Peptides against a protein of PDB entry 5FRP. Designs and how they scored, part 13

Target 1, 225 residues: chain A of PDB entry 5FRP
Amino acid sequence: VEWTESIPQIIATREDISKELNQALAKTFIDSDPRVRRTSVMIFNKVPVTEIWKNITNKAIYTSLLHLAREKHKEVRELCINTMAKFYSNSLNEIERTYQNKEIWEIIDTIPSTLYNLYYINDLNINEQVDSVIFEYLLPFEPDNDKRVHRLLTVLSHFDKKAFTSFFAFNARQIKISFAISKYIDFSKFLNNQESMSSSQGPIVMNKYNQTLQWLASGLSDSTK

## One batch from the design tools (peptide; made by RFdiffusion4, then SolubleMPNN)

Design b1_p9_6_s2 (from b1_p9_6, 4 letters changed)
Fold by OpenDDE base, seed 3:
Structure b1_p9_6_s2 (fold): chain B 225 residues (1-225), chain A 9 residues (1-9)
Amino acid sequence: as target 1 above (225 residues)
Amino acid sequence: IPIPEIFLS
């Protein structure tokens, strides 16, 4: 009977510790030192998703994580973008939606919008990273049609207006890139043929080739930045 | 900053 009476105190202590830990962790995400913020983000990479959901119950932590996607420090931002995308994917795969975790899911469900909204910053490095995490984590290749459609619908179901616009722009860009690459290949084949190059079309195709190359290059980030 | 043990359990 005595041990039973101690259980409420233990639970209370654990809750207090958990609360204090969450509060402390929340502060680290907004710390002035980028190294501290980086370390905080890394928790989401090092700890299994199931444990994160279990132990991190302070909404402010998740909100702060999402905000770091737009922070000024490049390394922390990049880490955050990868982390939140992966966390989103893992959450979809491993965490069931319950009444208890509903409020956290409401935040996590905004991750796709948060990521797609980064395109409006108009930074090539950010764009490339967002492209990458979309294909890796948000909308990965899925051979199962039903799963693929369900994932897509899940992602889109929480989009804000800006995210939708970005989504369509992204898709349009991908089509254009694909087309440009196809043309690049065609022009390359043409230019590799001596007979074709000596024809009246040679200079015309060369010009188109250069234009295509310039267009493709313009979408690439500067590796020196 | 080390990860608190509570997250590893």
Scores: peptide ipSAE 0.020, ipTM 0.615, DockQ to the pose 0.015
Fold by OpenDDE base, seed 2:
Structure b1_p9_6_s2 (fold): chain B 225 residues (1-225), chain A 9 residues (1-9)
Amino acid sequence: as target 1 above (225 residues)
Amino acid sequence: IPIPEIFLS
């Protein structure tokens, strides 16, 4: 009987501790020190997704995480983009949608839109990173057609207008890249043949080869910058 | 900063 009477107090105490922790954690995401913000983001990388959903109940934390995608500090921003994309994918795979977590899911479901909207910043480094996380986490390669389509529909279902525009532009670019790579291969084969290179078409193909390479390279960020 | 134990339990 005495044990049973202590249970409500213990539950209340744990709830209070959890609330205080969440409040403290929420402040760290907006701390003026980038090192503090970085450490806070790393929690999402080090802690299993199921434990994050269980213990982080303050909506402001998730909202603040998403805002860091536009952070001025490069390292924090890059970490945040990777973290939120991975967190989204893990959440879709491991977290059930319930009435209790509905409000958090409303925030998490905006991650794809948040990421696609980063293309409007018009930064090559950001673009490259967004491209990467799309293929790795948002729309990963999936041999099962039903799963692949379901994931696609889930991602698109919460897009804003700007995200849709970016999505279409991205897909169009991928088609162009694929075509350019195909041409690059064809031109390379041609140029590796001495007879072909010595023909009247040799100089023409060489020029097209160089143009193709230049075009492909222009879409990549400068790793030295 | 160490991860709070509550997240690892």
Scores: peptide ipSAE 0.019, ipTM 0.604, DockQ to the pose 0.015
Fold by OpenDDE base, seed 1:
Structure b1_p9_6_s2 (fold): chain B 225 residues (1-225), chain A 9 residues (1-9)
Amino acid sequence: as target 1 above (225 residues)
Amino acid sequence: IPIPEIFLS
């Protein structure tokens, strides 16, 4: 653990990291101690993306990082999911595709697929986290049409069949959620009007309001768990 | 910084 914690500083200070160090670091990602694995993941959060790409050249490190998305240890898994999504976004923004880094990019380009495949675990907590990182890192708001299309194509171009299916399911769900929220707003406005509440539609709208809230809430995990 | 021997095996 302590050794791994020193890695960010080393990467920040040195121009090149030795092969041996890369090999050693690769082993930390598969260490039996979750604390070691966590610390290893944190390297990707503490070190600038450009420095990571420069110094971390062992592809096994990146593949191992992606594998931790399905880690049994909750804290490590959650950290990994956020980390890999952010790293993907930062890489797209800051790292050029070259002949030298093509093999690493081949791995990094699978991050979206890796994340979308997590929906098949059918865990509400994981689902919410994946939803979050999609909006924050994978497909962020982009007003520029060309950039938005390019990002979308980049994300989709490396999807496996399951990820693509999850993508459509996700979008369909978002449409439903959007519709539900719109109805929630409409119902709320209606219920806040005294004349409307006194009408024959009052009780009907109240029921629909409650159903809408229940539906929206059912898709959320318990924040206390 | 020395790499622990266990990581070099």
Scores: peptide ipSAE 0.021, ipTM 0.639, DockQ to the pose 0.013
Fold by OpenDDE base, seed 4:
Structure b1_p9_6_s2 (fold): chain B 225 residues (1-225), chain A 9 residues (1-9)
Amino acid sequence: as target 1 above (225 residues)
Amino acid sequence: IPIPEIFLS
């Protein structure tokens, strides 16, 4: 743990990380101690993306990072998911594709697929987190049409079959949620009208309102779990 | 998640 904690500083101060250091770092990602694994993931959060790409050249490190997205330890997994999504976004924004970094990009380009595949675990907490990182990092709001389309195409260009399926399912769910929210608003407006509430439709709309809320709530993870 | 019937009417 202590050794791994020193790595961000080393990366920040050194122009080049030795092969041996890279190999040692790679081992920390598969360490039996979740604290070590956590610290290893944090390197990607603490070190600027440009420095990571410059100094971390061992492909195994990146591969191992991606594997932690399915780790058994909840905290490490959650950290990893956020970290890899952010790292992906930062890489797209700041790292040029060159011949030298091609092999690393081949791994990094699979991050979106890795994330979308997490939906198949069928865990509400994971689903919520994946939803979050998609909107925050993978497909963020972008007012520039060309940039937005380019990002989308980049994200999709390396999807596996399962990721594509998950992508479509996600989009379909978003549409449903949007519709439900729209209905919630409509029902709320109706229920706030005294004349409407006194009408024969009052109880009916109230029931629909409650059902809508229940449906919306069912899609949310339990924060206590 | 199935669409609630309330959204189909």
Scores: peptide ipSAE 0.022, ipTM 0.655, DockQ to the pose 0.086

Design b1_p9_6_s3 (from b1_p9_6, 4 letters changed)
Fold by OpenDDE base, seed 1:
Structure b1_p9_6_s3 (fold): chain B 225 residues (1-225), chain A 9 residues (1-9)
Amino acid sequence: as target 1 above (225 residues)
Amino acid sequence: IPIPEIFKK
């Protein structure tokens, strides 16, 4: 009987330890030292998603992670953007929605909106990174139509107004890029044909080819920066 | 709501 009475205290002690650890971890995300913040973000990369959800129960940690996407320190910000996108995708794939984790899911479900809102910063490097994580983690290529639609609906269901605007603009840009690439291919084929190049259209197509390349390149970040 | 500048180019 006495042993059974000690079990609740042990459980309570473990909860207290977990709470203290979570509180300590929460502080590291808002630490003044970028190295500490970086290390904190790396936890989400080093620990399996299932273990993160199990052990990190303080919602403030997840909120703080999302806030780092706009932090001043470039390296930490870039790491955070990749980390949160990957974590979102892994969570969707591996974590069941329960009544216990509902509050955390409410935060995690805002990751897509958080990312699409980064386009309003108008930073080329950030834009490129967001483009990358969208294709890699948020809306990856999925041959199964039902899965693809379900993922899309999940992503969109928590968008704010700005994120929706960015989303539609993003898609419009993708259509333009696709069209430009198609033109690039057609022009390239034309220019590689000797008869075509010798025609009166040769110089005209060459000019259009160069314009198309310039347009495509203008949307790319300078990798040398 | 304004469109982000990156998408206006």
Scores: peptide ipSAE 0.460, ipTM 0.949, DockQ to the pose 0.831
Fold by OpenDDE base, seed 3:
Structure b1_p9_6_s3 (fold): chain B 225 residues (1-225), chain A 9 residues (1-9)
Amino acid sequence: as target 1 above (225 residues)
Amino acid sequence: IPIPEIFKK
């Protein structure tokens, strides 16, 4: 009987500790010091996804994490973008949707939209990072067609209008890049052939090669910045 | 809705 009476206090204490921890953690995500914000984001990388979902119950933490994707501090932003994308993927793979975690899922399900909306910032570094996390975490290569389609539908099902627009534009760009790469290869082969280079088409193809290369390079961020 | 500028190139 005594142990039963102690259980509510223990639960209450744990809940209080958890609540206090969550409240404290929520504050760190909005701390003025970028080092504090960075450390907070790193929790999502260091702690297993299952433990995160279990212990982080304050929805404000997840919302704050998503907001850091637009952080002015480059390092924090970059870390956040990678972290949220990975966390999204891990959550889809490892966390069951239940009634209890529905509110958190409602936030997590917006991660794809959040990421695709980053293209509207028009920053080359951000664009490259978003490209990377899309291929690595959001829409990774999946040999199983059913799984791949289900993942795609899951990602799309929570898109806002801007994200959809960005998504279609992204896909259109992929086709263009693929075509440009194919041209680059063809031009390279042509230019590597002495007979072809000595032809009247030599200078023309060289110019097209350079234009193609410039176009491909224009989509890349300056590695020195 | 406009497309992002990066995709207009």
Scores: peptide ipSAE 0.452, ipTM 0.947, DockQ to the pose 0.822
Fold by OpenDDE base, seed 2:
Structure b1_p9_6_s3 (fold): chain B 225 residues (1-225), chain A 9 residues (1-9)
Amino acid sequence: as target 1 above (225 residues)
Amino acid sequence: IPIPEIFKK
């Protein structure tokens, strides 16, 4: 009988400890030292998604994570963008939507909008990273049509107006890139043929090849910066 | 709503 009476106190103590831990963690995400912020973001990479959802119950932690996507410190920002995209994907795959976690899901469901809104910063490095995480985590290649459509609808269902605009522009760019790559291949084949290069079309195709290459390269960040 | 500059190229 005595051990049964101690259980409520133990549960209450654990809840209090959990609350204190969550409060302490929330402070680390807004710490002035970027190393502390980086370490805090890494928790989401080191701990399984199921354990994060179970133990991190303070909404401020998730909100603060999303804010770090616009962090001035490059390394922290880059880590945050990858982390939040991966966390979103893992959450969709592994976490059931319940009444108890509804408030956290309301924050997590804004991750796609948060990411697509980063294109408005007009930073080439950020743009390249967002491109990467879209294909890797948000809208991965999925051979199952039903799963792919369901994921797409889930991602879009919480978009703000800016994110929608960015999304449609992104898709339009992908079509253009695909077309440019096809042209690049065709021009490369043409230029590799000596007879073709000696023809009247040789100089014309060379010019188009160079233009296509420059266009493709202009969308990429300078790897030397 | 403006389109991001990256998509105007």
Scores: peptide ipSAE 0.449, ipTM 0.946, DockQ to the pose 0.844
Fold by OpenDDE base, seed 5:
Structure b1_p9_6_s3 (fold): chain B 225 residues (1-225), chain A 9 residues (1-9)
Amino acid sequence: as target 1 above (225 residues)
Amino acid sequence: IPIPEIFKK
């Protein structure tokens, strides 16, 4: 743990990290101690993306990072999911695609697919987290249409079949959520009107309001609130 | 390919 904690400082100060250090770091991502794995993931959060790309050259490190998304240890998994999503976004924004870094990009470009595949685990907590990182890092708000489309195409271009299926299902759900929110607003306005509540429609709308809330509560993540 | 169960609600 202590050794791994020193790595961010080393990466920040050194222009070249030895092959041996990369090999040692790669081992920490598969360490039996979840604290070691956690600390290893934190390197990607503490070190600037440009320095990571420059100094972390062992492909196994990046591959191992992605594998931790399915980690049994909840804290490590959650950290990993956030970390890889952020790292992906930062990489797209700050790292130029070159011949030299092509092999690393081949791994990094699979991050969106890796994340969308997590929905197949059918875990509510994981689902909520993936929802969050999609909106925060993978497909963030972008007012520029060309940039938005380019980002979307980049994300999709490396999907596997399962991720693509998950993506469509996700989008379909978003449409349903949007509709439900619209109904929620309308019902809320109705229920806040005394005349409306006293009408024959009052009880009916109350029931629909409750059903809408129940559906939203079952499907909406905290990140969408 | 089936959709994830979370999206079937």
Scores: peptide ipSAE 0.441, ipTM 0.944, DockQ to the pose 0.736

Design b1_p9_6_s4 (from b1_p9_6, 4 letters changed)
Fold by OpenDDE base, seed 1:
Structure b1_p9_6_s4 (fold): chain B 225 residues (1-225), chain A 9 residues (1-9)
Amino acid sequence: as target 1 above (225 residues)
Amino acid sequence: IPIPEIFQQ
C-alpha cells in the first residue's frame, strides 16, 4: 500500500519511470489485498493523463486496470469503472496517437466495450454506474455535430458483438425512459388541473401516473443498498 | 526508490 501511494509523486517528479518500477506497479494491480489494488487504481486519478501515458509504459498495467472492472471487491470495482471511463475520455482529448503508444491505444480503445459488457452482469448498481459514465465520459453531450459523430464512431469502432448488443439495448431503454418522462409530465399537468381531476378521466390518469412513476422507479438502483 | 521485495519475486 504505502509504496503504491508514493507512485503519483514519483510520476510527477520524474521524466521516466524505470522498467523495474513499471513491473512492480503491474504486480500491484493483481495484489491479493484490495487496498493495494485500490491504491493502484487511484494513480490514474491522481496523475495527469499526459504523465500517465509518458511514464506508464507497461501494457500489462492498462490491461490489469480494465480487468478490475469485474473485480469482486465492490469499492475497487466502482472506483475502477469511473477511473477507466474518465481516463478514456481524457486520453481521447489530450493524447496524440503515435507509433510508440499504439499498443497502449489498442488497450485503451477497448474501454467502451469493457464498460458496455458490464451490463451482462445484470446488477442494478453496476448498470447505473455504467449509465453514468457513458453520459459523463464516453458519449458526453456535445453540441458540435462533427465532434459528436467522431466520438461516437471512435467508441463504436472497437466494440465486440456483445458491446453492440448492449449499446442498442441501452439506447432503446433511453427512448423508453424519455417517453415515460414525457408522459409523467403530461399526467402531472393534467392532475394539477382542477377541472381535469373532476372529469371522468381523472381516476384513469391518476392510475397511469402511478404506473409511470413505478416504472421509472423500478429502473433506479436502491441508493440504500 | 527501492522496490519492495514482494514485488521483485
Scores: peptide ipSAE 0.018, ipTM 0.603, DockQ to the pose 0.013
Fold by OpenDDE base, seed 5:
Structure b1_p9_6_s4 (fold): chain B 225 residues (1-225), chain A 9 residues (1-9)
Amino acid sequence: as target 1 above (225 residues)
Amino acid sequence: IPIPEIFQQ
């Protein structure tokens, strides 16, 4: 009899401990020390996605994670961008949508929009990182057409107006990059042929090669910054 | 992967 009466109290105590932990963790995401914020973001990389969804129930933690994508501290921002993209992908693959987790999904479903909105910062380093996480986590290579389309529709279904505009601009840029890379390859093959280089086209192709390289390089961040 | 101490309580 006494053991059965203690079970509700143990469950209540465990919920209270979980609530206190969630409240404490929520504070660490907004801490003034970037090392504390970094450590908090790393939880999402170290803990299995299923355990995060089970134990992190405070919405403010997920909202705060998304806000760190725009923070001033470069290392924390970069870690956050990779972390949220990976967490989004893992959540889509491993977490079922239920009534109980709906409110967390409403936040997580905004991750793609949050990432695409980073292009409006107009920073080459941020742009390269967002490009990378799009291909790695948001829209990964998927040979199954139905899965690929379903993932794309899922990503787009929660876009704000700015993210949607950014998505079109991104796709238009990718087509241009693909064309430029194709031309770079063609020009490189031409320039590696001695007969072709000795032709009247040699100087013309060399100029086009240099212009193509300059254009490709202009879209890359300085690795030293 | 070791669960961070925060989740072992």
Scores: peptide ipSAE 0.011, ipTM 0.542, DockQ to the pose 0.015
Fold by OpenDDE base, seed 2:
Structure b1_p9_6_s4 (fold): chain B 225 residues (1-225), chain A 9 residues (1-9)
Amino acid sequence: as target 1 above (225 residues)
Amino acid sequence: IPIPEIFQQ
């Protein structure tokens, strides 16, 4: 733990991290202690993306980071999912594609597929987290149409077949959620009117409101778990 | 998640 906690400062202060340090760091991502793995993932949050790309040259570190998205330890997994999504977005914005970094980019370009493939685990907490990181990091709101389309094409260009299927299912779900929210608002407005509630439609709309609310709630993780 | 009948109309 303490050794791994010193790594962010070493990366920030040294231009040349030795091959030996990269090899030692690669081992910390597969350590049996989840605290060591957590601390290792935190390096990607504490060090600027440009310094990570410069100093972390061992491919096994990036591959091991991506594997932690499927680990059993909840806190390490959750941290890893947020970290890899943010790291992908920052890399697209700040890191030029060169001949020297091509092999690392081949790994980083699989992050979108890695994240969309987490939907096949069928865990509501994982699904909610993946939804969040998609909107925050992978496909953020961008008012510029050309930038938004370019980002979308970049994200999709390295998808595996399973990630494409998950992407289409996600988009279809978002349309349904949007429609449900619109109906929830309409029903809420109707039910807030006393004359409307006293009408023959009052009980019908109340039933539809309750069904809409239950459907919206069923798509959310239990915040108590 | 089954689509509620309200969204099939």
Scores: peptide ipSAE 0.021, ipTM 0.656, DockQ to the pose 0.089
Fold by OpenDDE base, seed 3:
Structure b1_p9_6_s4 (fold): chain B 225 residues (1-225), chain A 9 residues (1-9)
Amino acid sequence: as target 1 above (225 residues)
Amino acid sequence: IPIPEIFQQ
């Protein structure tokens, strides 16, 4: 009897500790020191996804994580973008959708939209990072057609209007890049042939090669910035 | 879960 009466107090104490921990953690995501914010984001990388979902119950923490994708501090932002994309993918793979976790899923399901909306910042470094996390975590290569389609539909099902527009723009850009790379290869092969280069088409192809190269390079971030 | 040292300050 006494042991059973102590269980509610132990549960209440654990809930209180969990609540206090969640409240403390929520404050660290908005801390003025970028090192504190960085360390808070790293929790999502260091702790298994299942343990995160179990122990981090304050929705404000997840919302705050998503806000750090637009952080001014480059290192914190970059870490956050990778972290949230990976966390989304791991959550889809490992976390069952239940009634109890529904409110957290409503936030997590906005991660793809949050990431695609970063393209509107018009920063080449951010664009490259978002490109990377899309292919690594959001829409990874999946040989199973049904799994690939289901993942795509899951990602798209929570898009806002801006994310959809960004998604179509992204896909259109990828097609253009692919075509430009194919042309770059063809022009390179042509210019490496001495007979072709000495032809009347040589100067024309050289000009097209340079234009193609310039176009491809203009889409890359400056590695020095 | 090890409480990060930042939560002990």
Scores: peptide ipSAE 0.017, ipTM 0.590, DockQ to the pose 0.015

Design b1_p9_7_s1 (from b1_p9_7, 6 letters changed)
Fold by OpenDDE base, seed 2:
Structure b1_p9_7_s1 (fold): chain B 225 residues (1-225), chain A 9 residues (1-9)
Amino acid sequence: as target 1 above (225 residues)
Amino acid sequence: DFFSFFEKL
């Protein structure tokens, strides 16, 4: 753990990290101790993206990072999912594609597929986290149409078949949620009016309100788990 | 194994 905690400082101070150091770092991502794995992932949060690309040249490190998205240890997994999504976004914004970094980009370009494939685990907590990182890092709000389209095409360009299926399902779900929220608001307004509530439509709208609320709640993760 | 590697660096 202490060694891995020193790595960010080493990366920041050294212009050329030795092959041996990269090999040692690669081993920390597969360490049996989840604390070591966690600390290894944190390197990607503590070091600027440009310095990571410059100094971390061992492909196994990036491959291992992506693998931790399916980690059994919840804290490590959650950290990894956020880290890899952020790292992907930062890389797209700050790192140019060159011949020298091509092999690393081939791995990084699989991050969107890796994330969208997590929906197949069918875990509500994982789903919620993936939803969050999509909006925050993969497909963030962008008012410029050209930039937005370019980002979308970039993300989709390396999708596997499963990721595409998840992508379409995600979008369809968003539309349904939006519609349900709109109806929830409409029903709430109706029920808050005493005259409307006392009308023949009152009980009907109350039933629809409850159904809508239950549907919305069923899609939320249990905050206690 | 990890500690032994660090001692050699």
Scores: peptide ipSAE 0.007, ipTM 0.473, DockQ to the pose 0.012; fails the geometry check
Fold by OpenDDE base, seed 1:
Parts: structure tokens; sequence; C-alpha cells
Structure b1_p9_7_s1 (fold): chain B 225 residues (1-225), chain A 9 residues (1-9)
């Protein structure tokens, strides 16, 4: 743990990390101690993306980072999911594609697919986290149409079949949620009017309101779990 | 032990 905690400082101070250090770091990602794995992931959060790309040249480190998205230890997994999404976004923004870094990019380009594939675990907490990182890092709000489309195409260009399926399901869900929210608002407005509530439609709208609310609630993770 | 390896480096 202590050794791994020193790595960010080493990366910041040294222009060239030795092959040995890279090999050592690669081992920390597969260490049996979750604390070691956690600390390893934290390197990607503590070190600027440009310095990571410069100094971490062992592809096994990046591959291992991606594998931690399915880690059994909840804290490590959650940290990894956020970290890899952020790292992907930062890499797209700050790292040029060169011949020298091609092999690393081939791994990094699979991050979106890796994240979208987490939906198949069918865990509400994981789903919520993936939703969050998609909006924050993978497909952030971009007012420029060309940039937005370019980012979207970049993300999609490396999807596997499962990721595409998840992507379509995600978008379909968003539309449904938007519609449900709109109906919830309409029903709420109706129910807030006493004359409307006293009408023959009152009980019908109340039922629809409750159904809509239940549907919306069922799609939300329990914040207490 | 991973740590023991690094102490030797």
Amino acid sequence: as target 1 above (225 residues)
Amino acid sequence: DFFSFFEKL
C-alpha cells in the first residue's frame, strides 16, 4: 500500500518511469489486498492524464484497470468505474493519437464498451453509477453540434454488440423516463386543482399518478443500499 | 509478497 501511494509522486518527479516500475505497478492492480488495488486505481486520479500516458507504458496496467470495473470489492469497483470514465474523457481531450501510443489507445477506446457492458450485471447501484459517468464523462453536454457528434461517433466506434444493445436500451429508457416525468407533472397539476379532483376524472388521475410514481421510483436506486 | 519484492529493488 505505502509503495503504491508513493507512485504518484514518483511519476510527477521522474520523466521516465523504469520498466521495472511499470512491471511492479502492473502487479498492484491484481494484488489480493483490496487496499492495494484501490491505491493503484487512485494513481490515475492523482496524476495528470498527460503524465500517466507519458510514464505508464505497460499496457497490462490499463487492461487491469478496466478489469477492476467488475471487481468484487464494492469500493474498488466504484472507484474504478469513475476513474476509467474520467480518464477516458481526459485522454480524448488531452492526448494525441500517435503511432507510439496506439496500443494504449486500443485499450482506452474500449472503456465505453466496458462501461456499457456493466448494465448486464443488472445491479441498480452499478446502473446508476454507469448512468452518471456516461453523462459526466463519456457523453457530456456539448453545445457545439460537430463536437458532440464527433464525441458520440468516437464512443460508438469501438462498441461491441452488447454495448450497442445497452446503448439503445439506455436511450429508450431516457425517453420513457422523460415521458413519465412529464405525465407526473401533468397529473400533479391536475390533482392540485380541487375542482379537478372532485370530478369524475379525479380517481382515475390519482391512480395514474400513483402508477407513474411507482414506476419512476422503481427505476431509482435505493440510496440506502 | 509483492511488497517484499520492492524492498529488494
Scores: peptide ipSAE 0.009, ipTM 0.486, DockQ to the pose 0.013
Fold by OpenDDE base, seed 5:
Parts: sequence; structure tokens; C-alpha cells
Structure b1_p9_7_s1 (fold): chain B 225 residues (1-225), chain A 9 residues (1-9)
Amino acid sequence: as target 1 above (225 residues)
Amino acid sequence: DFFSFFEKL
């Protein structure tokens, strides 16, 4: 743990990290201690993306980072999912594609597919987190249409078949959620009016409100689990 | 042990 915690400082001070250090770092990602794995993931959060790409040359480190998305340890998994999504976004924004970094990009380009494949676990907490990182890092709001389309095409260009299926399901779900939220708001406005509540439609709208709320709630993770 | 490797450097 302590050694891994020192790596960000080493990367910041040294122009090149030795092969031996890369090999040692690669081992920390598969360490039996979740704290070591956690600290290893944090390197990608603490070190600028440009310095990571410059100094972390062992492909196994990047591959291992992606594998931690399916980690059994909840905290490590959650950290990894956020970290890889952010790292992907930062890499797209700051790292040029070259011949020298091609092999690393081949791994990094699979991050979106890796994330969308997490929906097949059918865990509400994971689903919520993946939803969040998609909107925050993978497909952020971009007012420029050309940039938005370019980002979308970049994300989709490396999808496997399962990721595409998840992507379509995700989009369909988002439309349904949006519709349900709109109805929830409409029903809430109706029910907030005393005259409307006292009308013959009052009980009908109340029932629809409750059904809508139940449907929305069923898609939310339990924060206690 | 990773620590033992660095102690030897």
C-alpha cells in the first residue's frame, strides 16, 4: 500500500519510470489485498493523464485496471468504474493517437464496451453507477453537434455485440424514464391543486401517481445494500 | 514481497 501511494509522486518527479517499476506496479493491480488494488487504481486519479501515458507503458496495468470493473470488492469496483470512465474521457481529450501508443489505445478504447457490459450483471447499484459515468464521462453533454457525434462514434466504434445490445437497451430505458418523470411532474402538479384533488379525477390521478412513483423507485438502487 | 524488492535497491 505505502509503495503504491508513492507512485504518483515518483511519476511526477521522473521523466521515465523503469521497466521494473512498471512490472511491480502491474502486480499491485492483482494483489490479494483490496487496499493495494484500491491504491493502484487511485494512481489514475492522482496523476495527470499525460504523465500516465508517458510513464505507464506496461499493457498489463491497463488490462488489469479494466478487469477490476468486475471486482468482487464493492469499493474497489466502484472506484475502478469511475476511474476508468474518467481516464477514458481525459485520454480522448488530451492524448494523441500515435504509432507508439497504439497498443495502449487498443485497450483504452474497450473501456466503453467494458462499462456497458456491466449491465449484464443485473445489479441495480452497478447499473446506477454505469448510468452516471456514461453521462459524466463517456457521453457528456456537448452543445456542438459535430463534437457530440464524433464522441458518440468514437465510443461505439469499439463496441462488442453485447455492448451494442446494452447501449440500445440503455437508450430505450432512458426514454421510458424521461416519460415517467414527466408524468410524475404532471401528476404532482395536479395533486398539489386542492380543487383538482377534490374532483372526480383526483383518485384516478393519485393512483397513476403512485404507480409512476413505484415504477421509478423500482429502478433505483438501495443505498443500504 | 514488493517491499522487499525496493529494500534491496
Scores: peptide ipSAE 0.008, ipTM 0.466, DockQ to the pose 0.012
Fold by OpenDDE base, seed 4:
Structure b1_p9_7_s1 (fold): chain B 225 residues (1-225), chain A 9 residues (1-9)
Amino acid sequence: as target 1 above (225 residues)
Amino acid sequence: DFFSFFEKL
């Protein structure tokens, strides 16, 4: 753990990280102690993306990072998901594609697919987190149309079949949620009117309101779990 | 020993 905690400083201070250091770092990502794995993931959060790409040249480290997205340890998994999504976004923004970094890019380009494949785990907490990182890092709001389209195409260009399926399901869900929210608002407005609530439609709308609310809530993770 | 490697760095 302590060794892994020192790595960010080493990367920041040294221009050339030895092959041996990279190999040692790769082992920390698969360590049996979740604390070691956690600390390893934190390297990607503490070190600037440019320095990571410069100094972490062992592709196994990146592959191992991606594997931690399916980690059984909740904290490590959650950290990993956020970290890889952010790292992906930062890499797209700051790292040029060169011949020298091609092999690493081939791995990094699979991050979106890796994340979208997490929906198949059918865990509400994971789903919520994946939803969050999609909007925050993978497909953030971009006012420039060309940049937005380019980002979208970049994200999709490396999808596997399962990721595409998840992508379409996600989008369909978003539309459905949007519709449900719209109805929730309409029902709320109706019920806030005393005359409307006292009408024959009052109980009917109340029932629809409750159903809509239950449906919306069912898609949310229990923060207490 | 991984630690010994760091001491050499």
Scores: peptide ipSAE 0.005, ipTM 0.461, DockQ to the pose 0.011; fails the geometry check

